# Designs tried in a protein design run: peptides against a protein of PDB entry 3ESW. Part 263

Target 1, 322 residues: chain A of PDB entry 3ESW
Amino acid sequence: NNIDFDSIAKMLLIKYKDFILSKFKKAAPVENIRFQNLVHTNQFAQGVLGQSQHLCTVYDNPSWHSIVLETLDLDLIYKNVDKEFAKDGHAEGENIYTDYLVKELLRYFKQDFFKWCNKPDCNHCGQNTSENMTPLGSQGPNGEESKFNCGTVEIYKCNRCGNITRFPRYNDPIKLLETRKGRCGEWCNLFTLILKSFGLDVRYVWNREDHVWCEYFSNFLNRWVHVDSCEQSFDQPYIYSINWNKKMSYCIAFGKDGVVDVSKRYILQNELPRDQIKEEDLKFLCQFITKRLRYSLNDDEIYQLACRDEQEQIELIRGKTQ

## One batch from the design tools (peptide; made by RFdiffusion4, then SolubleMPNN)

Design b2_p29_5_s2 (from b2_p29_5, 12 letters changed)
Fold by OpenDDE base, seed 2:
Structure b2_p29_5_s2 (fold): chain B 322 residues (1-322), chain A 29 residues (1-29)
Amino acid sequence: as target 1 above (322 residues)
Amino acid sequence: MTPVEKLEKFAEEHPKEMVEYLKKKLEEE
């Protein structure tokens, strides 16, 4: 009997799909108990859960996407993308166009749209007065600032006029479309929303050592790509560990479909102690949150995402960008 | 092509773990 290996392969593929789907079924009672105990006993786990409850869903707002697209100079952006894409021709396929779009959005955001704010300008003296600003500390938001998800306000005194300037640390990305200034937090927050507004698969990466950036899923490269709006950086995960010589312990990616420890992508040297949680517990936590985020997805979506997860884990273990 | 090579090609778009699972299942049958 000629063994129909194609038929066997199809049958085994079905069995494999069923096996993968079985892992994403409703958590067993023992897993729920483990999860509850972990988030109640471990502060780092509680922090990751709290961030996931915000970062995994906040950017999935169609009204915000519309406001972003209405605010950006789309004509300029697409003109520049088309110009760069035309240089390489269609030889690399249509999927590379999205990589050019993300690269242009990085350029546009840093060069034309948003500003780094180490210190604010004096509200009284006007532009280019930040050099005259002395920090006095931080306080809570006032009644107006509190409307825009402001957790803290940095207070500065002008050495020239003596007036106080407030620098609210807004977490509302729509307010950031107006203010167009901030540090890594504001940059990453708004830029994550911008990328999401183009219908892209995007994750927010939190680094414990006070930096944040994005990852974009490139259909052309078939992987998660490092994206830092502050640095205008595309696919340079090494910049922190190598170029900055930064010491880091944890990098956690937060997306609509999952929470992933991406530390291995970014922590290439100068690793700090990973003492906040047991490695097995962190792995469990990320997987458990990821399962919960996927509960409403169909079997095909779950399977496709599980395949992406496995590909990413292979990449992270091999230390090679495929 | 060996049966294993056919399965590897059939699973080319799938993670390495899938290929390893398929190989293992083929050896069990």
Scores: peptide ipSAE 0.021, ipTM 0.484, DockQ to the pose 0.135
Fold by OpenDDE base, seed 4:
Structure b2_p29_5_s2 (fold): chain B 322 residues (1-322), chain A 29 residues (1-29)
Amino acid sequence: as target 1 above (322 residues)
Amino acid sequence: MTPVEKLEKFAEEHPKEMVEYLKKKLEEE
């Protein structure tokens, strides 16, 4: 008897809807106990929780969005977007326009707006003096630097003039609009805010092996798209594993609607041991945090997001972008 | 296409895979 997979799939989708809605709305004391035990006993879990408490919500600030939009050259950005969009023969109102916007924002950010800072220039000698800078170490922020969520200040001495230059590692993205320089952390932080300021659905991706990037939900592609502001990269999740030959263990995406292990998207080879947490516990943790982030959503919103999550999981299992 | 419509479309195009996926999902939880 040929198994009618069509009928079974339809039936299972109904069961899945009921299951998901029940799961998201139901208080589960056992899950709370498991969660508390996990975050108290596992440092990686505690780290993921701590990051989620910041990264999932910090960028949802309308005042910051306004400041960003007032700071960027929107006329230049939209002019370039419109030019490239028209060149490819697309009509106005197509969802693909947003992909062009993100690509232009990547270009604009890297080429026109923000600077990479391995070493700061000497504050006394001026531009292009970073080669003369010797690291002396790191220290805590001073009273002024501490106002801008600065955890660490890198200290450099100029070999030419002997003056000290401070490179505060600001975590305040509004301060980064002023300083316009940093490393992957500052780049990703500000770029995440920039994308959010355009009303885009964005996740911050943390890699345990000292890199960070974004994912953007493309309404045209109907999936999460890799976005790296440092690399001016759009939809190139392979760049780390293949191009850089980077060894990686964990990639965790943090967004307003959830926390997701996206390691399978980026770790294509050279996988490091995933020994920081049990896979089941990580899955549980991400789901638990995601459930908390969605607590105020209605059933339709929950189900839409759940279907998006399942499509992402299917994508990650199939190893093919759909 | 909404995420719901996309998942439904995937189920129509790949019913066996969807069945296997959803069974596993419903059994793990």
Scores: peptide ipSAE 0.597, ipTM 0.956, DockQ to the pose 0.616
Fold by OpenDDE base, seed 3:
Structure b2_p29_5_s2 (fold): chain B 322 residues (1-322), chain A 29 residues (1-29)
Amino acid sequence: as target 1 above (322 residues)
Amino acid sequence: MTPVEKLEKFAEEHPKEMVEYLKKKLEEE
């Protein structure tokens, strides 16, 4: 009996597709109840939900993408990308070009465009006066600062002139195109928008231990790639746990198509207690939010994303970037 | 079980040639 392997393979693929699609159908009443109970009873779950409602959608704004592309030196960026791409002997049209683009955007953003701000310069004394600044604490935004989604304002006094300088922590990424300064929050926020403006698949990664970064989906590498604009880092997920010896408990990635616990990619040593939520409940929460984000997608889009998710889960379990 | 774990389990129960064929077909889609 010649086993028709082709027929069996086709049948198995169809059954597998149907099985995957069945998971992304409308949530059962029991799942909705579990979700509602979880977000009402667990503060961490409520926080993840709240972040997902903002971070999963805010960067998918075509008007913002246009403003970004008009603000960046695209001629310089593409000139540098083309130069490095050609230097490495790649042919035009390869998916690897996008990896070169992201690497140049990291360089451009850190070296040419944005500034790290531990302390602001004195508004009265001018540039390179941050050494004279004493922190006085934080306060709420004023009427002008409130226009740009400002949650808090750090207050500094100049030891030289005695004047007060305000450092508003803007969450409006368009305002950050003007101010061009901040810490990890401002860097990651604007850089996430920049990557999105080039039509890239990007996630915002939140770490509970006060850091944030991006992930980019490389079509060449066929995986999510760590991207940290503050560090000009591409595909170095180990930098926090190994290089910084940072202790961490949770890393959660937020994208338009899903919410994923990516802790296993970044927490390689010095793991802090994961006591904020049960592991099963966190897994359920991320899957439930992801399912909701995909409700408007067609069956082929759902299937392709599910295959990508499964590949990522395999990667995260094996601890090997394939 | 991941698709790979399912394929590995499938490979334990079926000829290796079939599993390799299925892997190749999954890579072509």
Scores: peptide ipSAE 0.025, ipTM 0.484, DockQ to the pose 0.086
Fold by OpenDDE base, seed 1:
Structure b2_p29_5_s2 (fold): chain B 322 residues (1-322), chain A 29 residues (1-29)
Amino acid sequence: as target 1 above (322 residues)
Amino acid sequence: MTPVEKLEKFAEEHPKEMVEYLKKKLEEE
């Protein structure tokens, strides 16, 4: 009997696809109960859920994408991308162009567009006066600041003129296109929106130890790539653990298609205790939220994303991100 | 390519878990 190996292979692929798709079916009642109990009893789980409800969807705003693209110097950006892409003689294919775009956006954002603000300049004394500013504390937003999703305003007194300067911590990324200044939170927030505005697959990475960055899915590299706008960093996940010698416990990535514990990519040494949640419960939580985010997708989309998830998990286990 | 070589090539292009699943299903058939 000529075993039609090609027919067998096709049947096996169908069975595997069906198996993968079965994992993304609507949650069973028991899974819903487990989820509800977890988010009601574990504060860390509640925090992850709360972040997912915002970060997984907020950047999928076509109106915001248009405003971003109208605000950026696209002519300069594409001129620089084309210049760098032309050096490689197109030998690596069209997908590498997007990696050049992300690298230029990192350059443009840090060098030309956005500013780090440790302390604000004095509103009365003008530019380069931040050295004269003394922090007085934080307060709630005023009526104008409240329009731009501002939860906290840092208050500073000028040692030279005695006047008060307000530094609102805006969470509205459209307001950040105007103010063009902030710390890691404002940088990552606006830069995530910028990347999304170019139609890229982007995740927001939250680190429990007060840092945030992005991941971009490179079609050229066929993997998630570390992107830090503050550092102008592309594909350097080691910078926190190795270069900064930073101690970390959790890194969680939030995207439109899922929530993923990416701690293994970034926590290479100096790991802090992971005592906020059981590892099995965190895995369950991320999978459950991811499943919910994919409920509206078709079987082919679910299958493609599941294949990406599996490849990422293999990468994270093997430690190949160097 | 032999069936084994096809599976090896498949193992390079797909997650190991998929290949192991497929191997297991081939043994069941």
Scores: peptide ipSAE 0.029, ipTM 0.570, DockQ to the pose 0.133

Design b2_p29_5_s3 (from b2_p29_5, 12 letters changed)
Fold by OpenDDE base, seed 4:
Structure b2_p29_5_s3 (fold): chain B 322 residues (1-322), chain A 29 residues (1-29)
Amino acid sequence: as target 1 above (322 residues)
Amino acid sequence: MTPVEKLEKFVKENPKEAVEYFLKKLSKE
């Protein structure tokens, strides 16, 4: 009797779908207890949870998206996208257009829009005076700075004029549209919002070793793509480990649909000890938070995301971008 | 192709392998 593998495979696909969906049902009491114990006893877990509470949802603000789109030079952006898209001989309507858009947004953001601020310019002496600035330390925000989710203000003294310049570390990305300067935190924060404003699936990637970047889900490539606004980098996850020779332990991606340990994508060499949490507990934590973020989704949405997650996990295991 | 479409394609094109794949996935949990 020839085994009807086609029929069996179709049946198993259905069972697999049901099985996957079952994982996203309400957490069992035991899972809730495990989660609570983990976040109360493990500082790293608490940090991941805290970040997820902000980063997974903050960028899903339609009012912010409108402000972003009104602030950017969309005519220039789309002109450049269309130009590069046409050069490569792509037909209109291909999913690859979005990849060109992200690449242009990287270019535009770094070259035309935002500035790296190692030290601020002197407020009195004007532009290109950062070389004259001496750090005096950090302090809390004043009343005005506090309006824009400022956690700390770096204080600098101008060696030329003696005046004090404040560099508020704003966490409000709308304020960053005005200030148009910062370090990796401000860059990634605003750029994440920018990408979200174009309706893209974006994750914020936190690296424990003091760097942050984005991931964009390319519908053309059908995977998460590394995006670093500071570096104008698209699909170069190796830049940190290989090009910078950076030592890293954890890279955690935060998005509206989940929290994912993406360390394997970025930590290719020079791995630091992963001693902050047990691997099993980190996996559980990320899955638990992801499950919570998906509670309002329908079965089809859950299944689509689960299939995406599975492909990502395969990619991360194989170390190959598909 | 979406991840779902890729999986469906895999099942369609590789039914025997798909059976083995799903049995493995369903047995690990």
Scores: peptide ipSAE 0.348, ipTM 0.924, DockQ to the pose 0.783
Fold by OpenDDE base, seed 2:
Structure b2_p29_5_s3 (fold): chain B 322 residues (1-322), chain A 29 residues (1-29)
Amino acid sequence: as target 1 above (322 residues)
Amino acid sequence: MTPVEKLEKFVKENPKEAVEYFLKKLSKE
């Protein structure tokens, strides 16, 4: 009996589509109970949920996208993108244009737009006075700072003039368009919004060991691409584990369409103990949140995203960072 | 090529492997 593998494979593809779609239906009562118990009993799970409630949706704001596009030097950006695309990109196809755009946005953001702030300059003494600044600690925001989603203000004293300078840690990315300074948190926050403002599929990646970055879905590469605004880095997921020799335990990606444990992409060596949650519970948590984020999507959108997720999981297992 | 088109291409080009793949996916749940 010649097994018609073509016919069977086509039939199984249909069944597989239906099976995938069935997973994204409303959660069973048992899954809801498991989820509630997990987030109530596990602090790490509660933290991931809390981050997802903010990071998965906050950047999908059309008014913010308009403000970003009005604030950036689009003429300069597109001029540079067009210039680099004209050299090499035309041979590789039109889809690579977006990769050139992201690379230029990385350049523009780091070199022309935003500033790293280890210590603020003295508000009284002016520019290039950060060397004279002594940290006094942190405090809560004042009434003005509180308008811009500020949780903490770092306080510095100038050794030269004795005046106090406040460095508010703003979480409002629109305020960051004005201040144009920060650390990895502010950099990643605003840069995530910038990428979203160009209509890109972007995830915010949280590392437990005090770093954050982005992932961009490249249509050219047809995968999630590491993007670090602080490092002006594109497609270099190894920089933390290999170049920095950083020890890490968890990397979690937060996007509009899902929450994904991307630790395997970035933790290549010096893995710290993953003791904050059971691996099965983390997998369940990410899948459950992802399912909730997709509740309003149609069957075709769900299927497309599920196929994308499956490809990503294959990449993460195979260790095929190209 | 979209992720869907890639899967369809995989099924078309590798029907035997696709059968094994889907059977494994459908059997785990």
Scores: peptide ipSAE 0.358, ipTM 0.927, DockQ to the pose 0.806
Fold by OpenDDE base, seed 1:
Structure b2_p29_5_s3 (fold): chain B 322 residues (1-322), chain A 29 residues (1-29)
Amino acid sequence: as target 1 above (322 residues)
Amino acid sequence: MTPVEKLEKFVKENPKEAVEYFLKKLSKE
């Protein structure tokens, strides 16, 4: 009796779909209890939850998207994208155009739009005076700075003129469109919003060891792609572990459709102890938050995302980009 | 190809392997 593998495989595909969909049903009471206990007892879990409540949703603001698109030189951006796309020809399909767009946005953002600010210039002495600035510490925002979600202001004294210069660390990405300067936090915050404003699927990646970057889902490559605005980097997840020889413990990606531990993509060597939470509890936490983010999605959307998640998990386990 | 289309293609082209794959996935739960 020849086993009809075709019939069995089709039947199992249906069962597999139903099985996947069952995981995204409303959380059972026991899962809710486990979640509540975890976030109340584990500080790292509480931090991940807190970040998810902000980072997963804050960039899905149509008003902000409009402001971004009105602020950027779209004519220059699309001119450059069209130029690069024309070089490779149309043979690779329309989906590659978005990869060219992201690469141009990286170029434009770093070269034409935004500036790195380790120390501010002296407000009195003018440009190229940051070398004369001595840090005095940090303080709370004033009344004006508080309007733009500013938690901390770095204070600097000019060694030349003795005047004080304030460097507010704004968390409002719309204010960053005006100031056009910052460190990795400001860069990643605004750049995440920029990518979202083009309708892209984007995650904010938080590294515990004081760095942040993005991931973009490339429809051409059919995977999540590393994107670092500070480095003008596209698809170079190895730069931190290999090029910088950075020691890291956790990299967590936050997107509208889920929270994912992406540590295996970026931590290739010099791994620090992962002692902040049990691995099983972190996995549970990310899955639970992801489940909540998908509660309003239909079965087809859930299934598409779950298949994408599975491919990503296979990639992360194999340590090979598919 | 979307992730779903890739899975469907895999099932169509490799039915025996697909059976083994799904049995493994469904047995872990």
Scores: peptide ipSAE 0.361, ipTM 0.926, DockQ to the pose 0.793
Fold by OpenDDE base, seed 3:
Structure b2_p29_5_s3 (fold): chain B 322 residues (1-322), chain A 29 residues (1-29)
Amino acid sequence: as target 1 above (322 residues)
Amino acid sequence: MTPVEKLEKFVKENPKEAVEYFLKKLSKE
């Protein structure tokens, strides 16, 4: 009896689809209890939840996208994209065009648009005076700074003129379009919004060891791609562990469609103890938040995302970019 | 090619391997 593997495979594909969809149904009461207990008893879990409530949705603001697109030199950006795209012999309409766009946005942002600010320039002495600035500490925002979601203000004194310069750490990315300066937090925050403004699938990656970056979903590569605006880096997830020899414990990606532990993509050596939460509880937490983020999606959208998630998990296990 | 299309292509081109794949996937949960 020739086993009809074609018919069996088709039947199993349907069963697999139904099985995947069943995971994204409303959480059972027991799952809700487990989730509530986890976030109330584990500080790391509470932190991940708190970040997800902001980072998963804040960048999906059409008004902000419009402001970004009006602020950027789109003519320069697209001119450079078209030039590099044509130079490599690609035809119009290829999915690879978006990879060229992201690479140009990285160039444009670092070279033409945004500035790294280790210490501010003196407000009185003007440009290139940061060398004369002495840190005095940090304080809360004033009334004006508070309008732009400022959590802390770094205070500096000029060694030349004696004046105080404030460096507010703004979390409002629209304010960052004006100030055009910051550290990894401000860079990643605004750059995440910029990528979102072009209609891209983007995740914000939080590293517990005080770094942040993005991931972009490349339709050409059909995977999540590492993107670091500070480093002008595209598809170089190894830079932290290998090039910087950075020790890390957790990398968590936050996007509109889910929360994912992406530590395996970035922590290639010098792994720090993962002692903040049980691995099973972290997996449960990320899946539970992801499930909640997808509650309004239809079955086809859920299935497409689930297939993407599965491919990512296979990639992360194999340690090979497909 | 989307992740869904890749899976469908895999099933079409490798039906025997696809059966083994899905049985493993459906058994782990």
Scores: peptide ipSAE 0.354, ipTM 0.925, DockQ to the pose 0.743

